# Peptides against a protein of PDB entry 4QMF, part 138

Target 1, 175 residues: chain A of PDB entry 4QMF
Amino acid sequence: ESSFMTLFPKYRESYLKTIWNDVTRALDKHNIACVLDLVEGSMTVKTTRKTYDPAIILKARDLIKLLARSVPFPQAVKILQDDMACDVIKIGNFVTNKERFVKRRQRLVGPNGNTLKALELLTKCYILVQGNTVSAMGPFKGLKEVRRVVEDCMKNIHPIYHIKELMIKRELAKR

## One batch from the design tools (peptide; made by RFdiffusion4, then SolubleMPNN)

Design b2_p26_3_s1 (from b2_p26_3, 9 letters changed)
Fold by OpenDDE base, seed 2:
Structure b2_p26_3_s1 (fold): chain B 175 residues (1-175), chain A 26 residues (1-26)
Amino acid sequence: as target 1 above (175 residues)
Amino acid sequence: MEEEKEKEELIKKAIEELEKEEEEEK
């Protein structure tokens, strides 16, 4: 039997309480047990004797990881699909200066979120920028591209360069 | 086909906005 636990910040508690029954139902379909501990501020997923697919526990682990990082349940639950992968990119340690960090993070999002939307479209990923992390969901190839763009953005490489590159690749793929 | 064109247009607009921002930050 396998078990995974993740901590969540206090500000997520209310939301997690509201969706936890849905989490339970989604995981029950795979015979994965789950526990929300409001005292510790943790989520736990566990295999049971009835768990048929041993790999599903890893997806359940990813589910609670995504939920802890503010991904909404209707999106996060898609991680249970076989073709869906995720990544949680830590961005908080690239820059020590808070103002510079905020500026670079905002650059990743862009005006009205358009930069992020463009990146989502080009990579076929869902992307959420929250605090010191970027959560992404999608195909492995797309996730790799997202990570590159996100990390480079924190390293002061403007996302536009990667977006242009991805556009060129997209055009070439259509020919 | 129409959805794909709409996505491309959105990306194009995003690029234009990003280029503008890059110029303003220089």
Scores: peptide ipSAE 0.069, ipTM 0.669, DockQ to the pose 0.823; fails the geometry check
Fold by OpenDDE base, seed 4:
Structure b2_p26_3_s1 (fold): chain B 175 residues (1-175), chain A 26 residues (1-26)
Amino acid sequence: as target 1 above (175 residues)
Amino acid sequence: MEEEKEKEELIKKAIEELEKEEEEEK
């Protein structure tokens, strides 16, 4: 039997309590057990004797990881689908200067969220910028592109460069 | 300020083009 645990920040507790029955129901369909520990501030998923799909526990792991990083349940639960992958990109360690970090993180979002929206459209991913992480969900190819753009942004390469590149690639693929 | 505004406008145009293309493909 396999189990995975993820810690969540205190500010996420109230939300997780409200949706935990939905999490339980979603995982029960796959015979995955789950526990919300409010004292420790953790979520746990585990296989049971009735779990027959060995891959689903890894998706359950990813589900609680996404939930811990503020991805809303209606989006996060899509990770249980076979065609859906995710990535949680740690961005907090690229820059030691807090102000520089905040500025670069803001570039990922852009004015009115337009940069992020463009990236989502071009990569066919859901993308959430929260705290020291960027959570993404979508096809593997798209996730690879998202990670590149996010990491490069933290390395002071403006996302617009990649947006232009992705637009050109999209146009070429249509011909 | 001008450079950032230019980038913003470019992104906006890019989004509009992408949205238009997606609607045409449906």
Scores: peptide ipSAE 0.034, ipTM 0.613, DockQ to the pose 0.044
Fold by OpenDDE base, seed 3:
Structure b2_p26_3_s1 (fold): chain B 175 residues (1-175), chain A 26 residues (1-26)
Amino acid sequence: as target 1 above (175 residues)
Amino acid sequence: MEEEKEKEELIKKAIEELEKEEEEEK
């Protein structure tokens, strides 16, 4: 039997408590057991004797990973779908200066979230910027593009460059 | 400041175009 555990920050506790019954129900459909440990601040997923798909436990692992990174449950639970992949991009180590980090991270979001929304549309991904990570969900091709844009942004390449590039590529693909 | 504003405007324009296309594809 396989088991995976992830820690979550204290500020997520209240939310996770609220949605945990929904998590349980979603995983029960796949005969995956789950545990929320509020003392340790952890989530655990486990296969059971009734788990027939060995790959689903990996998706369950990704589910709790996404939830720990502040992805809302209605979005995170989509990871259980066969066609859905995810990526958690660590951005906290690209820049040592906190102010510079914050500025570059904010560029990913942009005014009113417009930069992020543009990236989501172009890559067909969901993207959440939170803390020291960017969580993305979508097709593998889109996820690769998201990672490139995110990492380049942290390297001081403005996302608008990639947005323009992706727009051009999209236009060319329609011809 | 001016460069950032220009980029913001470009992003806004881009998103508007993308949203329009997405609506047309639905």
Scores: peptide ipSAE 0.047, ipTM 0.636, DockQ to the pose 0.044
Fold by OpenDDE base, seed 1:
Structure b2_p26_3_s1 (fold): chain B 175 residues (1-175), chain A 26 residues (1-26)
Amino acid sequence: as target 1 above (175 residues)
Amino acid sequence: MEEEKEKEELIKKAIEELEKEEEEEK
């Protein structure tokens, strides 16, 4: 039997309580058991004797990881699909100066979130910038591109450089 | 086809905004 646990921050508790029945229902379809521990502030997923696909537990692990990082349930649950992958990119340690961190994180989002939206469109990924992490969901190739752009942005490389590159690649792929 | 055109327009607008921001920061 395989089991995975993820801690979640206190501010996430109310939301997780609200959606936990939906989490349970989604995982029950795959015969994965789940537990929400409000005292510890943890989510646990585990295989059962009825779990047929051993790989689904890894997707369940990713589901609770995404939920802990503020990804909404309707988006996070898509991780259970075979063609969907995810990545949680830690961005908090690239710079020690808080003001510099905030400025670089804001560049990744851009005015009205348009930079992030452009990146989502170009990579075919969902991207959520929250606190010290960026959560992404999509095809593996797209996720690799997202990670590169996000990390480079935290290293003071403006996202526009990569967006222009991705646009050129997209145009070439249409010929 | 229409959804793809809308996506391309959004990308173009995003790039235009990003280019303007870079010019304002010089």
Scores: peptide ipSAE 0.133, ipTM 0.693, DockQ to the pose 0.759; fails the geometry check

Design b2_p26_3_s2 (from b2_p26_3, 7 letters changed)
Fold by OpenDDE base, seed 5:
Structure b2_p26_3_s2 (fold): chain B 175 residues (1-175), chain A 26 residues (1-26)
Amino acid sequence: as target 1 above (175 residues)
Amino acid sequence: SEKEKEEEELIEKAIEELEEELKKEE
């Protein structure tokens, strides 16, 4: 029997309450049990006697991890699919100066979020920038590219250079 | 395809916006 627990910030409580029945239903299909603890501010997933796929618990772990990092349920639940992977990139440790951190994080999003949208298209990933983390979902190759761009951005390498590079690679792949 | 064209246009727009932002930061 395996179990995983993740904490979530208080501001996510109301949302998690509203979607928890959907979480339960999604996990029930895999015979994974789940608990929302509003006092502790935690989500728990665990295998049961009826769990037929032991590996699904790891995906359930990733589901609650993504939900805790503000990924909406309709997107986060896709992690239960076999072909879907995710990555939670910690960005808070690259820069100690708060103002510099905010500026570099904002570069990932860009005007009207178009930088992030372009990056999503080029990597075939879903990407959410929230707080001290960037959550991404998609193919492993795309996730590796996202991590590189995100970390380099926090290291003061502007996303424009990577986006141009990815665009060139995309064009070359069409040949 | 139309979808690919729309994606390309979005990416190109994003690049243009980034170039403008980069100029403001320098």
Scores: peptide ipSAE 0.527, ipTM 0.920, DockQ to the pose 0.883
Fold by OpenDDE base, seed 2:
Structure b2_p26_3_s2 (fold): chain B 175 residues (1-175), chain A 26 residues (1-26)
Amino acid sequence: as target 1 above (175 residues)
Amino acid sequence: SEKEKEEEELIEKAIEELEEELKKEE
């Protein structure tokens, strides 16, 4: 049997407590067991003898990973769907200067979050910028694009260039 | 579709905003 565990930051504790019954219910449908350890600050998912689909444990792993990175449950739980993938992109190590880091991270979001929304639309992904990570959910193709844009942004390549490129690709795909 | 048009408008607006921001950073 397979088991996966992820740690979560203290500030997520209260939220995770409030939604954990929902997590349990969602995973129960797949006969995946789960544990919220408030002392350790961890979430664990496990297969059971009743688990039919062995691949679902990997999705459960991804679920708790997403939850740990502040993705809200109604969105994160979609990872259990067959057609949904996710990525957690670490952005904290690209820049040593805190101010530069914040500036580049903010570029991903943009004014009123419009940059991020544009990226979401163009990639057909959900994207959450939080702390030192960017969490994304969607099709694999879209996720690859998101990762490229995010990492390039942290490397001081402004998202506008990618957005324009994605727009062109979108227009070409309509034909 | 109308929805697609709205999305395109949103993206275009975002591009415009970013272009303005780039000018400020220069």
Scores: peptide ipSAE 0.535, ipTM 0.921, DockQ to the pose 0.850
Fold by OpenDDE base, seed 4:
Structure b2_p26_3_s2 (fold): chain B 175 residues (1-175), chain A 26 residues (1-26)
Amino acid sequence: as target 1 above (175 residues)
Amino acid sequence: SEKEKEEEELIEKAIEELEEELKKEE
């Protein structure tokens, strides 16, 4: 039997309490057990004797990881689908200056969130910028692209250059 | 398709916005 645990920040507690029954129901379909520990501030998933697919525990692990990083349940639960992958990109350590960090993080979102939306469309991923992490869900190749853009942005390479590159690649793929 | 057209327009708009922002920073 396998188990995985993730910690979540205090500000996430209220939301997690609200949706935990939905989490339980979603995981029950796969015979994965789960526990929300409000004292420790943790979520745990574990296989049971009735778990048929041993690989599903890894997806359950990813589910609680995404939930801990503020991904809404209706989106996070899609990780249980076979064709869906995810990545949690740590961005907090690229820049020591807080103001510079905030500025670069904001560049990922852009005016009216349009930069982020464009990136989502071009990579076919869901992307959430929150705190010191960027959570992404989608196809593996798209996730690789997202990680590149996100990390480069934190390294002071403006997302516009990657968006243009991805746009060119998209056009070429149509030919 | 109309959906694809809308997505294309959104991406183009985002690019235009970012280009304008870059000009302001220069």
Scores: peptide ipSAE 0.530, ipTM 0.920, DockQ to the pose 0.781
Fold by OpenDDE base, seed 1:
Structure b2_p26_3_s2 (fold): chain B 175 residues (1-175), chain A 26 residues (1-26)
Amino acid sequence: as target 1 above (175 residues)
Amino acid sequence: SEKEKEEEELIEKAIEELEEELKKEE
C-alpha cells in the first residue's frame, strides 16, 4: 500500500472543505482513498486493495499537491488524466528583496494577465502564479518550457524573449 | 483555424504590451 500526504496552508481550509466530497468522488473512481485532516492541515491519498493501476497514486499525490497550492479543483482534477502532467515551481528563493520579487513575479502575469495567457497558449499549459509558487499543468514538453520561462523571469530575464521564441517555434511547427 | 487565429492575435497583443512595458522599465 502506498500513501502520500501534503500539508496545506490555513487559508485553504475553507475551500478544501467545500470541494472535498468532489475530491473523494474523483479518486473513488480509481479506488484511491483520501483523507482531509483539518487539525493537522493535511491531505492524504492512499491505495486500496481495489486499486487497479498502481501509477494512479502518483497522480493522486499530484492532485493534493496542486490543491494545496491554490489550484482550483476543476482544473486540478485533470491531473488524473493519462496525458496530463504537472509542475510546482518554487519561485520564492530567487530574490531576497520583496519588492524585486513582486516585480518579477508580476512580469509573469503581465498587464491584465495577458502575458500569462500567452504563455499558456504557447506551451499548451495551465499556469497559476500564487504566492511563492507557480503551478503548471500540461504536456511534459510544455511544462519544461514553462519552468524555463518562470525561473528565468525570477532571474531577471524578461518573459518577452521566451514568448517571442515560442511564437517562432509555433510558426515553424505549422509549416 | 478561427480559434487559432484568435489565439495568435492574443499572443501578438501580449508581445506588444510587453514591449511597451520593457520600454517603460528602461
Scores: peptide ipSAE 0.524, ipTM 0.919, DockQ to the pose 0.891

Design b2_p26_3_s3 (from b2_p26_3, 8 letters changed)
Fold by OpenDDE base, seed 2:
Structure b2_p26_3_s3 (fold): chain B 175 residues (1-175), chain A 26 residues (1-26)
Amino acid sequence: as target 1 above (175 residues)
Amino acid sequence: DEEEKKEEELIKKAIEELEKELEEEK
């Protein structure tokens, strides 16, 4: 039997408590057990004797990882779908200067979140920028593109260059 | 497709905004 555990920050506790029954229900369909430990501040998922698909535990692992990083449950639970992948991109270590970090992170989001929305559309991904991480969900190809854009942004490569490139690729794919 | 056109417009708008921002940072 396999198990995975992830820690979550204190500020996430209230939300996780409210949705945990839904998490349990979603995982029960796959005979995956789950535990919310409010003392430790952790989520755990485990296979059971009734777990049929051994691969689903990895998706359950990803589910709790996404939830820990502030992805809402209705979005995060989609990770249990076979065609859905995810990535959690650590962005906190690219820049030591806090102001520079904030500025570069803001570039990724853009005015009114329009930059991020454009990136989501171009990559067919869901993208959440939160704290020191960017969480993304979508097709594997799209996730690779997201990671590239996000990391390059933190390396002071403006997202505009990648967005233009992705737009060109999209146009070419229509032909 | 109308939805696709709307998406393209959104992307183009975002590009314009980014270009403006980039120009302002120079």
Scores: peptide ipSAE 0.423, ipTM 0.893, DockQ to the pose 0.892; fails the geometry check
Fold by OpenDDE base, seed 1:
Structure b2_p26_3_s3 (fold): chain B 175 residues (1-175), chain A 26 residues (1-26)
Amino acid sequence: as target 1 above (175 residues)
Amino acid sequence: DEEEKKEEELIKKAIEELEKELEEEK
């Protein structure tokens, strides 16, 4: 039997409590057990004797990881699909200056979130910028591209360069 | 095809906005 646990911040408690029945139902389809511990502030997923696919526990692990990082349940639950992967990119340690951190993080989002939306479209990923992390879901190739853009942005490389590159690649692929 | 065109337009608009932002930061 395999088990994975993740901690979640206090501000997520109310939301997680409200959606936990949905989490349970989604995981029950795969015979994965789950526990929400409000005292510890943790989520646990565990294989059962009825779990058929041993790989599904890793997806369940990723599910609770995504939920802990503020990904909404309707999006996070898609991780249970075979063709869906995820990445949680830590961005909080690239810059020590808070103002610089905020500015670079804002560049990733852009005006009205349009930069982020463009990146999502080009990579075929879902992307959530929250606090000190960026959560992404999508195809493995797209996730690699997202990580590159996100990390480079935090290293003061403006997203425009990558967006243009990805756009060119997209156009070439249509030919 | 129509959805792809809309996506392309959104991406192009984002690029234009980013270019403008980059120019303003210089």
Scores: peptide ipSAE 0.363, ipTM 0.873, DockQ to the pose 0.855
Fold by OpenDDE base, seed 5:
Structure b2_p26_3_s3 (fold): chain B 175 residues (1-175), chain A 26 residues (1-26)
Amino acid sequence: as target 1 above (175 residues)
Amino acid sequence: DEEEKKEEELIKKAIEELEKELEEEK
């Protein structure tokens, strides 16, 4: 048997309670058991004797990890698909100064989220910037690109340089 | 493809906004 647990912040409790039946139903299709502990503030997934694919538990682990980082259920549940990967990028450790951190994180999002949307389109990923993490879902190649842009942004490399580069690559791939 | 054209326009708009931000930060 395999089991994974993740903690979630208090502000996610209400939402997680609302969607937990949907989580249970999605995981039941794979015979993965799950538990929401409101006292501890944790989510747990575990294999059962009826689990067909033992590797699905890793995807279930990723599901609760994404949910804990504020990814909405309709998006997070896509992680159970075979062709979908995810990455949770920790951005809080690149900068010690809070103002500098906020500024660089805002550069990644851009006005009205347009910078982030452009990055999503260019990488074919879903990207959510929340707190000290960036959650991304998509193809492995796209995730690698997202991580590079995100980390470089936190290292004071403006996203414009990467977005222009990705745009050029996209144009070349159409030939 | 109309969808691809819309995506391209969104990306170009984002680049323009980023260029403006970069100039303001100098």
Scores: peptide ipSAE 0.352, ipTM 0.869, DockQ to the pose 0.930
Fold by OpenDDE base, seed 4:
Structure b2_p26_3_s3 (fold): chain B 175 residues (1-175), chain A 26 residues (1-26)
Amino acid sequence: as target 1 above (175 residues)
Amino acid sequence: DEEEKKEEELIKKAIEELEKELEEEK
């Protein structure tokens, strides 16, 4: 039997409590057990004797990881689908200056969220910028592109350059 | 299709807006 645990920040507790029954129900379909520990501030998933697919525990691991990073349940639960992958990109250590960090993180979102939306469309991914992480969900190819753009942005390469590149690639693929 | 066209328009608009911002920052 396998188990995975993730810690979540205190500010996430209220939300997690409200959706935990839905988490339980979703995982029960796969015979994965789950526990929300409000004292420790953790979520745990584990296989049971009835778990048929051993790989599903890894998806369950990813589910709680996404939830801990503020991804809403209706989106996060899609990770249980076979064709869906995710990535949690740590961005907090690229820049030591807090103000510079905030500015670069904001560039990922852009004015009115348009930069982020464009990136989501081009990569066919869901992307959430929150705190010191960027959570992404989608196809592996798209996730690789997202990670590149996100990390480069934190390295002071403006996302527009990648967006233009991805747009060109999209146009070429239509030929 | 219409959805693809809408997405393309959104991307193009985003690019235009970002280009304008970059020009203003220079």
Scores: peptide ipSAE 0.334, ipTM 0.861, DockQ to the pose 0.737

Design b2_p26_3_s4 (from b2_p26_3, 9 letters changed)
Fold by OpenDDE base, seed 1:
Structure b2_p26_3_s4 (fold): chain B 175 residues (1-175), chain A 26 residues (1-26)
Amino acid sequence: as target 1 above (175 residues)
Amino acid sequence: MKEEEEKEKLIEEAIEELEKELKEEE
């Protein structure tokens, strides 16, 4: 039997309570058990005797990880699909100065979220910038590109550089 | 085809906006 636990911040409690029945139902289809502990502030997923695919527990682990990082359930649950991968990129440790951190994080989003939207389209990923993390979901190749752009942005490389590069690659792939 | 073209337009518009912002920050 395999189990995984993740902690969630207090501000997620209300939301997680409201969607937990949906989480349970989604995991039940795969015979994965789950527990929401409101006292500890944790989510747990566990294999059962009826779990057929041993790899699904890793996807269940990723599901609760994404939920803890403010990814909405309708998006997070897609991680249970075979072709879907995810990444949680920690961005809070690249810059010690709070103002510099906020400015660089804002560059990832851009005006009206247009930078982020362009990056999502080019990488075929879902991307959520929240607090000290960026959560991404999509194909493995796209996730690798997202991580590069996100980390480089936190290192003061503007996302536009990578967006232009990805656009050129896209155009070349259509030929 | 139409969906791909719409995505390309959205990307191009985003790039144009980003280029304007970069010029304003310089």
Scores: peptide ipSAE 0.133, ipTM 0.743, DockQ to the pose 0.721; fails the geometry check
Fold by OpenDDE base, seed 3:
Structure b2_p26_3_s4 (fold): chain B 175 residues (1-175), chain A 26 residues (1-26)
Amino acid sequence: as target 1 above (175 residues)
Amino acid sequence: MKEEEEKEKLIEEAIEELEKELKEEE
């Protein structure tokens, strides 16, 4: 039997408590067991004797990882679909200066979230910027593009450059 | 200030166009 655990920050506890029955129900469909430990601040997923698909445990692992990084359940649960992939991009280590970090992270979001929305549309991904991570869900190609844009942004390359590039590529693909 | 405003405008225009296209594809 395979088991995976992830820790979650205290500020997620209340939310995770409210949705945990939904998590349980979603994983039960695949005969994956799960445990929410409020004392430790952890989520665990486990295969059972009835787990048929051994690969589903990896998706369950990704589910709890996404939930720990503030992805809402209705979005995170989509990771259980066969065609859905995810990436959790660590952004906290690109710069030591806190103000510079915050500024670059904010560029990913942009005014009213418009930069992020444009990037989501162009890559066909869901993207959440939270804390020291960016969580993304979508097709593999789109995820690669998201990672490039996110990392470059943290390296002081403004996302608008990539957005323009992706728009041009999209236009060319329609011809 | 001016450069930031220009970028904002470009993004907004891009989003408007992209949202329109996405809606048409659905």
Scores: peptide ipSAE 0.082, ipTM 0.661, DockQ to the pose 0.044
Fold by OpenDDE base, seed 5:
Structure b2_p26_3_s4 (fold): chain B 175 residues (1-175), chain A 26 residues (1-26)
Amino acid sequence: as target 1 above (175 residues)
Amino acid sequence: MKEEEEKEKLIEEAIEELEKELKEEE
């Protein structure tokens, strides 16, 4: 038997309570058990004797990890699909100065979220910037590109450089 | 500040172009 637990911040409690029946139903299809602990502020997933695919527990682990990082359930549940991968990129450790951190994080989002939208389109990923993490979901190649752009942005390399590079690569791939 | 505004404009233009291309591919 395998079990994974993740903590969630207090501000997610109300939302998680609202969608937990949907989480349970989605995991029941795979015979994965789940528990929401409101006292501890944790989510747990575990295999059962009826779990057919033992590898699905890793996807269930990723599901609760994404939910804890503010990814909405309709998007997060897609992680249970075979062709879907995810990454949670920690961005809080690249810059010690809070003002500089906020500025660089804002560059990643851009005006009206347009920079992030461009990155999502170019990488075929879903991307959510929240707090000290960036959550991404999509194909493995796209996730690798997202991580590079995100980390470089926190290292003071503006996302526009990578957007231009990705646009050129996309044009070349159409030939 | 001016450099950041110029970069922002370039990103917006790039996004508009990309969105147009994607719409045409659908």
Scores: peptide ipSAE 0.081, ipTM 0.649, DockQ to the pose 0.044
Fold by OpenDDE base, seed 4:
Structure b2_p26_3_s4 (fold): chain B 175 residues (1-175), chain A 26 residues (1-26)
Amino acid sequence: as target 1 above (175 residues)
Amino acid sequence: MKEEEEKEKLIEEAIEELEKELKEEE
């Protein structure tokens, strides 16, 4: 049997409590057991003797990881689909200066969220910027592009550069 | 301020174009 645990921040507790029955129901379809520990502030997923697909536990692991990082359940649960991948990009360690961190993180979102929207469109990913992480869901190729843009942004390369590059690549692929 | 506004405009135009293209591909 395999088991995975993730911790979640206190501010996420109320939401997780609200949706946990939905999490349980979604995982029950795959015979994956799950536990929400409000004392420890953790979520656990584990295989059972009835788990048929051994790979589903890894998706369940990813599900709780996404949920811990404020991804809404209706979006996060899509990770259980075979064609869906995810990435949780840690951005908090690229810069020590808090003001610089906040400024660079804000560039990922951009004015009116337009930068993020453009990046989502170009990569065909869902992207959530929250705290010290960026959570993304989508095709593996798109996730690779998202990670590059996010990390480069934290390294002071403005996302607009990559957006323009991705737009050009898209146009070239249509011809 | 001007540079950020220019970037915003560029992104907005890019999004509008992308949304149009995606709609046409559907």
Scores: peptide ipSAE 0.079, ipTM 0.658, DockQ to the pose 0.044

